Peptides against a protein of PDB entry 5ONS. Designs and how they scored, part 15

Target 1, 181 residues: chain A of PDB entry 5ONS
Amino acid sequence: MFKKFDEKENVSNCIQLKTSVIKGIKNQLIEQFPGIEPWLNQIMPKKDPVKIVRCHEHIEILTVNGELLFFRQREGPFYPTLRLLHKYPFILPHQQVDKGAIKFVLSGANIMCPGLTSPGAKLYPAAVDTIVAIMAEGKQHALCVGVMKMSAEDIEKVNKGIGIENIHYLNDGLWHMKTYK

## One batch from the design tools (peptide; made by RFdiffusion4, then SolubleMPNN)

Design b1_p10_1_s4 (from b1_p10_1, 6 letters changed)
Fold by OpenDDE base, seed 2:
Structure b1_p10_1_s4 (fold): chain B 181 residues (1-181), chain A 10 residues (1-10)
Amino acid sequence: as target 1 above (181 residues)
Amino acid sequence: SLAEQLALEA
């Protein structure tokens, strides 16, 4: 989603959200990520305005005090930014790729099944379309936010093709955006 | 960031 993303070229505008809209978004976030509920007032304090950075290709980034928290495309599901995920790593279920897959993930490549089934990888139960944090062997922080394109069960059985779609990865355009006020 | 450094290093 952000492989060719550049803040200077791909941001259209920024709008401040109304209170009612913010409340709706918070409810959506809790529905998507139930574990975030106790932390949501810390992540999105009531006293702080919430903004949406509107980007090309129907991408929207939710921000508070310039901090990029979540993003979505075409009013689809919200994804946490890696910066938020690093603070709250429990927001997403995890999958771990082997050490050899790291360089490919960080180039924006989708995660292939062998990288999730090989020694050094850890594959946890997850249904197709689940948003997951991509961890890596020997690394503490998530490298990528992805979406299961196959269930964990099918990844193990088939063990070929794209297991997880790479949505947002370290050092991509969103990562480099850092903040937006 | 430290997180980036740790994650980007092979």
Scores: peptide ipSAE 0.078, ipTM 0.756, DockQ to the pose 0.045
Fold by OpenDDE base, seed 4:
Structure b1_p10_1_s4 (fold): chain B 181 residues (1-181), chain A 10 residues (1-10)
Amino acid sequence: as target 1 above (181 residues)
Amino acid sequence: SLAEQLALEA
């Protein structure tokens, strides 16, 4: 989603959200990520304005105090940014790729099944379309936010093809934004 | 950042 993304070229505008819209978004976030509920007040304090950075390709980035928190495309599901995920790693269920897959993930490549079933990888139960944090062997911080294109069960059984779609990864265009005020 | 360094180091 952000492989060719550049803040200067791909951001269209930024809008400040009304209170009612913010409440709706918070409810959506809790529905998607139930574990975030106890933390939502410190992630999105009531006193702080919430903004949407509108980008090309129907991408929207949710921000508070310039911090990039979540993003979505075409009003689909929200994804946490890696920066938020590093602070709250439990927001997403995890999958772990082996050491050899790291360089490919960081190039924006989708995660192939063998990278999730090989020694050094850890595959946890997850349904298709689940948004997941991609961890890596020997690393403490998520490298990528992805979407299961196969269930964990099917990844193990078939062990061929794209297991997880790479949506957002370290050093992509979104990562390099850092903040937006 | 430290997080980036830890994640990107070989």
Scores: peptide ipSAE 0.072, ipTM 0.753, DockQ to the pose 0.045
Fold by OpenDDE base, seed 1:
Structure b1_p10_1_s4 (fold): chain B 181 residues (1-181), chain A 10 residues (1-10)
Amino acid sequence: as target 1 above (181 residues)
Amino acid sequence: SLAEQLALEA
């Protein structure tokens, strides 16, 4: 989603959300990520305005105090940014790729099944379309936010093809935005 | 960032 993304070229505008819209978004976030509920007040304090950075290709980035929190495309599901995920690693279920897959993930490549089934990888139960944090063998922080294109069961069984779609990864265009006010 | 450095290191 952000492989060729550039803040200067791909951001259209920024709008401040009304309180009613914020409440709706918070409810959506809780629905998607039930575990976020106890933390939502500190992630999105009531006193702080919430903004949406509107980007090309129908991408919207939710921000508070300039921090990029979540993003979505075409009003689809919300994804946490890696920056938020690094603060709250539990927001997403995890999958772990082996060392050899790291360089490919960081180039924006989708994650192939062997990178999730090989020694050094850890594959946890997850259904298709689950948004997941991609961890790496020997690393503490998530490298990528992805979407399961196969269930964990099928990844193990078939062990061929795209297991997880790479949505957002370290050093992509979104990562390099850092903050936006 | 530290997180990036740790994640990017071989």
Scores: peptide ipSAE 0.076, ipTM 0.761, DockQ to the pose 0.045
Fold by OpenDDE base, seed 3:
Structure b1_p10_1_s4 (fold): chain B 181 residues (1-181), chain A 10 residues (1-10)
Amino acid sequence: as target 1 above (181 residues)
Amino acid sequence: SLAEQLALEA
C-alpha cells in the first residue's frame, strides 16, 4: 500500500474531525480490536483533536497530536501503523517469519507459505482476512502489518503460494512519514 | 528509533 508512497506527492489534505465522527471511529476501532478498549483513551485522549490525512488512492491516515495511529483504504478496515503497534504490540495477533524471509518482507513482498512453516517461523491459528502483526525470528518488534490470505490451517496444509499479504512494512512510505501535524 | 534499529537489524 505504501511502497511508492511519498508525503509530499501523495498527501492531498488534512481535516480535523468533528466530535461525532471521532466517536464513530472509536466504536469501529473497538469492534475491530476489542483488546484496545482499555487503552483507547490513552491513545486518543478526549481533549486532543483527531485528524485524518487524506492521501491518493483513497488512503486515510488517522492522527492524534501528529502521531500516525491507524490507516485505511477505500473506507475498509482500519490497520494500526507499525509505530502504534510497537507501543501496543497486543493490538494484533502475531505471526512469525523465519530469518530468510525478513529481507523480502522489508522489500514489500507478500509472505509465502514456506516462510511461515519453516524452522524459525511460528504460525498461530488465524482465519483468512485476519489483520496480523508480522514478527521475525530473533526480532522483538513487528516488521510488517499484513492480512491472512489463507487460514493458518490452510497455510500448513497447502504450504505454497501467498500466505499473508504485505500491507505496511518497516521503511515503507508510511513509516518514513513519521508524524503529521 | 530503538524499535526501528532492532527490527531492521539484518
Scores: peptide ipSAE 0.077, ipTM 0.764, DockQ to the pose 0.046

Design b1_p10_2_s1 (from b1_p10_2, 5 letters changed)
Fold by OpenDDE base, seed 1:
Structure b1_p10_2_s1 (fold): chain B 181 residues (1-181), chain A 10 residues (1-10)
Amino acid sequence: as target 1 above (181 residues)
Amino acid sequence: SPEDQPLLYE
């Protein structure tokens, strides 16, 4: 989603949200990520304005105090940014790729099944379409936010093709935005 | 911080 993304070229505008809209978004976030509820007042304090950065390709980035928190495309599900995920690693269920897959993931490549079934990888139960944090063998911080294109069960059985779609990865265009005010 | 260093994956 952000492989060829540049803040100067791909951001259209930024709008401040009304209280009612913020309330709706918070409810959506709790529905998607139930574990975030106790932390939401810390992540999105009531006293702080919430903004949406509108980008090309129908991408929207939710921000508070300039911090990039979540993003979505075409009013689909919200994804946490890696920066938020690093602060709150429990927001997403995890999957782990082996060391050999790291370079490919960091180039924006989708994650192939063998990278999730090989020694050094860890594959946890997850349904298709689940948004997941991609961890790497021997690393502490997530390197990617992805979407299961197969269930964990099918990844193990078929072990061929795209297991997880790469949505957002370290050092992509979104990562390099850092903040936006 | 470590999360700010993509180079940790090189």
Scores: peptide ipSAE 0.045, ipTM 0.726, DockQ to the pose 0.053
Fold by OpenDDE base, seed 5:
Structure b1_p10_2_s1 (fold): chain B 181 residues (1-181), chain A 10 residues (1-10)
Amino acid sequence: as target 1 above (181 residues)
Amino acid sequence: SPEDQPLLYE
């Protein structure tokens, strides 16, 4: 989603949201990520305005005090930014790739099934379309936010093709967009 | 409160 993304080229505008819209978004976030509810007040303090940075390709980035928190495309599900995920790693369920897959993920490549079933990888139960944090063997912090293209069960059974779609990864265009004020 | 420092990958 952000492989070719550049803040100067791909941001259209920024809009401050109304209270009612913010309330709706918070409810959506809690629905998607139930574990975030106790933390939502410090992530999105009531006194702070919430803004959406509107980008090309129907991408919207939710920001508070210039911090990039979540993004979505075409009003689909919200994804946490890696920067937020690093602060709150429990927001997403995890999947772990082996060491060999790291360089490919950091190039924006989708995660192939063997990279999730090999020694060093850890595959946890997850349904198709689940948004997941991609962890790496021997690393503490997520290197990617992805979407399960196959269930964990099917990844193990078929073990061929794209298991997880790479949505946002370290050092991509969104990562380089550290803040937006 | 949860807080973690992001790491870069080689």
Scores: peptide ipSAE 0.078, ipTM 0.722, DockQ to the pose 0.122
Fold by OpenDDE base, seed 4:
Structure b1_p10_2_s1 (fold): chain B 181 residues (1-181), chain A 10 residues (1-10)
Amino acid sequence: as target 1 above (181 residues)
Amino acid sequence: SPEDQPLLYE
């Protein structure tokens, strides 16, 4: 989603959301990520304005105090940014790729099944279409936010093809955006 | 965090 993303070229505008809209978004976030509920007032304090950075290709980034928190495309599901995920790693279920897959993930490549089933990888139960945090063998912080294109069960059984779609990864255009006020 | 830096993944 952000492989060729540049703030200067791909951001259209930024709007401040009304209270009612913010409430709706918070409810959506809790629905998607139930574990975030106790932390949501810390992540999105009621006293702080919430903004949407509108980008090309129907990408929207939810921000509070300039921090990029979540993003979505075409009003689909919200994804946490890696920066938020690093603070709250429990927001997403995890999957772990082996060392060999790291360089490919960091190039924006989708995650192939063998990178999730090989020694050094850890595959946890997850249904297709689940948004997941991609961890890496020997590393403490997520390097990617992805979407399961196969269930964990099917990844183990089939063990070929795209297991997880790469949505957002370290050093992509969103990562480099850092903040937006 | 230093652990978040892409260089540590290379």
Scores: peptide ipSAE 0.041, ipTM 0.708, DockQ to the pose 0.052
Fold by OpenDDE base, seed 2:
Structure b1_p10_2_s1 (fold): chain B 181 residues (1-181), chain A 10 residues (1-10)
Amino acid sequence: as target 1 above (181 residues)
Amino acid sequence: SPEDQPLLYE
């Protein structure tokens, strides 16, 4: 989603949200990520305005105090940014790729099944279309936010093709935005 | 913080 993304070229505008809209978004976030509910007032304090950075390709980024928290495309599901995920790693279920897959993920490549089934990888039960945090062998922090294109069961059985779609990865265009006020 | 250091993966 952000492989060719550049803040200078791909950001259109920024809008401050009304209270009612914020409440609706918070409810959506809790529905998607039930474990975030106790933390949501910390992540999005009531006293702080919530903004949407509107980008090309129908991408929207939720921000609070300049911090990039979540993003979505075409009013689809919300994804946490890696920066938020690093602070709250539990908001997504995890999958772990082996060391060899790291360089490919960091180039924006989708995660192939062998990178999830090989020694050093850890594959946890997950249904297709689940948004997941991609961890790496020997690393503490997630390097990617992805979407299961196959179930974990099918990844193990088929072990060919794209297992997880790469949505957002370390050092991509979204990562380089850092903040937006 | 480590979160700001993508070089951890290089």
Scores: peptide ipSAE 0.053, ipTM 0.718, DockQ to the pose 0.054

Design b1_p10_2_s2 (from b1_p10_2, 5 letters changed)
Fold by OpenDDE base, seed 1:
Structure b1_p10_2_s2 (fold): chain B 181 residues (1-181), chain A 10 residues (1-10)
Amino acid sequence: as target 1 above (181 residues)
Amino acid sequence: SVSDQPLLYE
């Protein structure tokens, strides 16, 4: 989603949200990520304005105090940014790729099934379309936010093709955006 | 927490 993304070229505008809209978004976030509820007041304090950065290709980024928190495309589900996920790693279920897959993921490539079934990888139960944090063998922080294109069960059985779609990865355009006020 | 730098993965 952000492989060729540049803040100067791909951001259209930024709007400050009304309190009623913020309430709706918070409810949606709790629905998507139930574990975030106790932390939501810390992540999005009531005293702080919430903004949406509107980008090309119908991408929207939710921000508080310039911090990029979540993003979505075409009014679909919200994804956490890697920067938020690094602070709150529990908000997504995890999958782990082996060391050999790291360079491919960091190039924006989708995660192929063998990278999730090989030694060094860890594949946890997850349904298709689940948003997941991609961890790497021997690393502490997630390197990618992805979406299961196959269930964990099918990844193990088929072990061929795209297992997880790469949505946001370290060093992509969103990562380099860092902050926006 | 402090985010890992991309260089740490290369």
Scores: peptide ipSAE 0.039, ipTM 0.687, DockQ to the pose 0.057
Fold by OpenDDE base, seed 3:
Structure b1_p10_2_s2 (fold): chain B 181 residues (1-181), chain A 10 residues (1-10)
Amino acid sequence: as target 1 above (181 residues)
Amino acid sequence: SVSDQPLLYE
């Protein structure tokens, strides 16, 4: 989603949200990520304005005090940014790729099944279309936010093809945006 | 809260 993204070229405008809209978004976030509810007040303090950065290709980024928190495309599901996920790693269920897959993930490549079934990888139960945090063997922090294109069960059985779609990865255009006020 | 220290990937 952000492989060729550049803030100067791909941001259209920024809108400060009304109170009613913010309440609606908070409810959506709790529905998608039930475990986030106890932390939502510190992630999105009531006193702080909430903004949406509108980008090309119908991408929207939710921000508070310049911090990029969540993003979505075409009003689909919200994804946490890696920067938020690093602060709250429990927001998403995890999958772990082996060391050999790291370079490919960091180039924006989708995650192939062998990278999830090999020694060094850890594959946890997950249904197709689940948004997941991609961890790496020997690393503490997630390097990618992805979407299961196959269930964990099917990844183990078929063990070829795209297991997880790469949506947002470390050092992509969204990562380098860092902040927006 | 986790550390905001820079991350290194090779």
Scores: peptide ipSAE 0.057, ipTM 0.694, DockQ to the pose 0.069
Fold by OpenDDE base, seed 4:
Structure b1_p10_2_s2 (fold): chain B 181 residues (1-181), chain A 10 residues (1-10)
Amino acid sequence: as target 1 above (181 residues)
Amino acid sequence: SVSDQPLLYE
């Protein structure tokens, strides 16, 4: 989603949300990520305005005090940014790729099934279309936010093709935004 | 933070 993304070229505008809209978004976030509920007031304090950075290709980024928290495309599901995920790693279920897959993930490549079933990888139960944090063998922090294109069960059984779609990865255009006020 | 930098993966 952000492989060729550039803040200067791909951001259209930034809008401040009304309180009612913010409440609706918070409810959506809790529905998507139940584990975030106890932390949501810390992540999005009531006293702080919430903004949407509108980008090309129907991408929207939720921000609070300049911090990039979540993003979505075409009003689809919200994804946490890697920066938020690093602070709250439990927001998403995890999958772990082996060391060999790291360089490919960091180039924006989708995660192939063998990278999730090989030694060094860890595959956890997850349904298709689940948004997941991609961890890496021997690394502490997630390197990617992805979407399961196959269930974990099918990844193990089929073990070929795209297991997880790469949505947001370290050092992509979104990562380089850092903050936006 | 330093712990969140991409350099950790190079």
Scores: peptide ipSAE 0.040, ipTM 0.675, DockQ to the pose 0.054
Fold by OpenDDE base, seed 5:
Structure b1_p10_2_s2 (fold): chain B 181 residues (1-181), chain A 10 residues (1-10)
Amino acid sequence: as target 1 above (181 residues)
Amino acid sequence: SVSDQPLLYE
């Protein structure tokens, strides 16, 4: 989603959201990520304005105090940014790729099934379309936010093709955006 | 145990 993303070229505008819209978004976030509820007031304090940075390709980035928190495309599900996820790593269920997969993930490649079933990888139960944090063998911080294209069960069974779609990864265009005030 | 930083991926 952000492999060729550049803030200067791909941001269209930024809008400040009204209270009612913010409440709706918070409800959506809690629905998607129930574990975030106790932390939402810390992540999105009531006193702080919430903005949406509108980008090309129907990408929207939710921001508070310049921090990029979540993003979505075409009004689909919200994804946490890696920067938020690093602060709150429990927001997403995890999957772990082996060391060999790191360089490919960091190039924006999708995660192939063998990279999730090999020694050093850890595959946890997850349904298709689940948004997941991609962890790496021997690393503490997530390197990617992805979407399960196959269930964990099918990844193990079929062990061929794209297991997880790479949505946002370290050092992509969104990562380099850092803040937007 | 060792705590890594995101910079380790750069």
Scores: peptide ipSAE 0.046, ipTM 0.638, DockQ to the pose 0.056

Design b1_p10_2_s3 (from b1_p10_2, 5 letters changed)
Fold by OpenDDE base, seed 5:
Structure b1_p10_2_s3 (fold): chain B 181 residues (1-181), chain A 10 residues (1-10)
Amino acid sequence: as target 1 above (181 residues)
Amino acid sequence: SPEDEPLLYE
């Protein structure tokens, strides 16, 4: 989603949201990520305005005090930014790729099934379309936010093709967009 | 935790 993304080229505008819209978004976030509820007040303090950075390709980035928190495309599900996920790693369920997959993920490549079933990888139960944090063997912080294209069960069984779609990864265009004020 | 600093990958 952000492989070719550049703040100067791909941001259209920024809009401050109304209270009612913010309330709706918070409810959506809690629905998607139930574990976030106790933390939402410090992530999105009531006194702070919430803004949407509108980007090309129907991408919207939710920001508070310049921090990029979540993003979505075409009003689909919200994804946490890696920067937020690093602060709150429990927001997403995890999957772990082996060491060999790291360089490919950091190039924006989708995660192939063997990289999730090999020694060093850890595959946890997850349904198709689940948004997941991609962890790496021997690393503490997520290197990617992805979407399950196959269930964990099917990844193990078929073990061929794209298991997880790479949505946002370290050092992509969104990562380089550290803040937006 | 919020206090953790993210790591960069090579």
Scores: peptide ipSAE 0.066, ipTM 0.713, DockQ to the pose 0.077
Fold by OpenDDE base, seed 3:
Structure b1_p10_2_s3 (fold): chain B 181 residues (1-181), chain A 10 residues (1-10)
Amino acid sequence: as target 1 above (181 residues)
Amino acid sequence: SPEDEPLLYE
């Protein structure tokens, strides 16, 4: 989603949200990520304005105090940014790729099944279409936010093809945006 | 720290 993203070229505008809209978004986030509820007042304090950075290709980034928190495309599901996920790693269920897969993930490549079933990888139960944090063998912080294109069970059984779609990864255009005020 | 993490992946 952000492989060729550049703030100067791909941001259209930024709008400050009304309180009623913010309330609706918070409810959506709790529905998507139930475990975030106790932390949401810390992530999005009531006293702080919430903004949406509107980008090309129908991408919207939710921000508070310049911090990029969540993003979505075409009003689909919200994804946490890696920067938020690093602060709250429990927001998403995890999957772990082996060391050999790291360079490919960091190039924006989708994650192939063997990278999730090989020694060094760890595959946890997850249904298709689940948004997941991609961890790497020997690393502490997630390197990617992805979407399960197969269930964990099917990844293990079939063990070929795209297991997880790469949505947002370290050093992509969103990562380099860092903040927006 | 998370800010330093990309360097650990290079």
Scores: peptide ipSAE 0.043, ipTM 0.702, DockQ to the pose 0.054
Fold by OpenDDE base, seed 4:
Structure b1_p10_2_s3 (fold): chain B 181 residues (1-181), chain A 10 residues (1-10)
Amino acid sequence: as target 1 above (181 residues)
Amino acid sequence: SPEDEPLLYE
């Protein structure tokens, strides 16, 4: 989603959301990520304005105090940014790729099944279409936010093809955006 | 730290 993303070229505008809209978004976030509920008032304090950075290709980034928190495309599901995920790593279920997969993930490549089933990888139960945090062997922080294109069960059984779609990864255009006020 | 670890991925 952000492989060729640049703030200067791909951001259209930024709007401040009304209270009612913010409430709706918070409810959506809790629905998607139930574990975030106790932390949501810390992540999105009621006293702080919430903004949407509108980008090309129908990408929207939810921000509070300049921090990029979540993003979505075409009004689909919200994804946490890696920066938020690093603070709250429990927001998403995890999957772990082996060392060999790291360079490919960081190039924006989708995650192939063998990178999730090999020694050094850790595959946890997850249904297809689940948004997941991609961890890496020997690393403490997520390097990617992805979407399961196969269930964990099917990844183990089939063990070929795209297991997880790469949505957002370290050093992509969104990562380099850092903040937006 | 999260800010430093990305450098270790290189």
Scores: peptide ipSAE 0.041, ipTM 0.685, DockQ to the pose 0.054
Fold by OpenDDE base, seed 2:
Structure b1_p10_2_s3 (fold): chain B 181 residues (1-181), chain A 10 residues (1-10)
Amino acid sequence: as target 1 above (181 residues)
Amino acid sequence: SPEDEPLLYE
């Protein structure tokens, strides 16, 4: 989603949200990520305005105090930014790729099944279309936010093709935005 | 820190 993304070229505008809209978004976030509910007032304090950074390709980024929190495309599901996920790693279920897959993930490549089934990888039960945090062998922080294109069961059985779609990865265009006020 | 993590992946 952000492989060719550049803040200077791909950001259109920024809009401050009304209270009612914020409440609706918070409810959506809780529905998607039930475990975030106790933390949501910390992540999005009531006293702080919530803004949407509107980007090309129908991408929207939720921000609070300049911090990039979540993003979505075409009013689809919300994804946490890696920066938020690093603070709250539990908001997504995890999958772990082996060391060999790291360089490909960091180039924006989708995660192939062998990178999830090989020694050093850890594959946890997950249904297709689940948004997941991609961890890496020997690393502490997630390097990617992805979407299961196959179930974990099918990844193990088929072990060929794209297991997880790469949505957002370290050093992509979204990562390099850092903040937006 | 998370901000330094990309360096750990290089």
Scores: peptide ipSAE 0.043, ipTM 0.704, DockQ to the pose 0.053

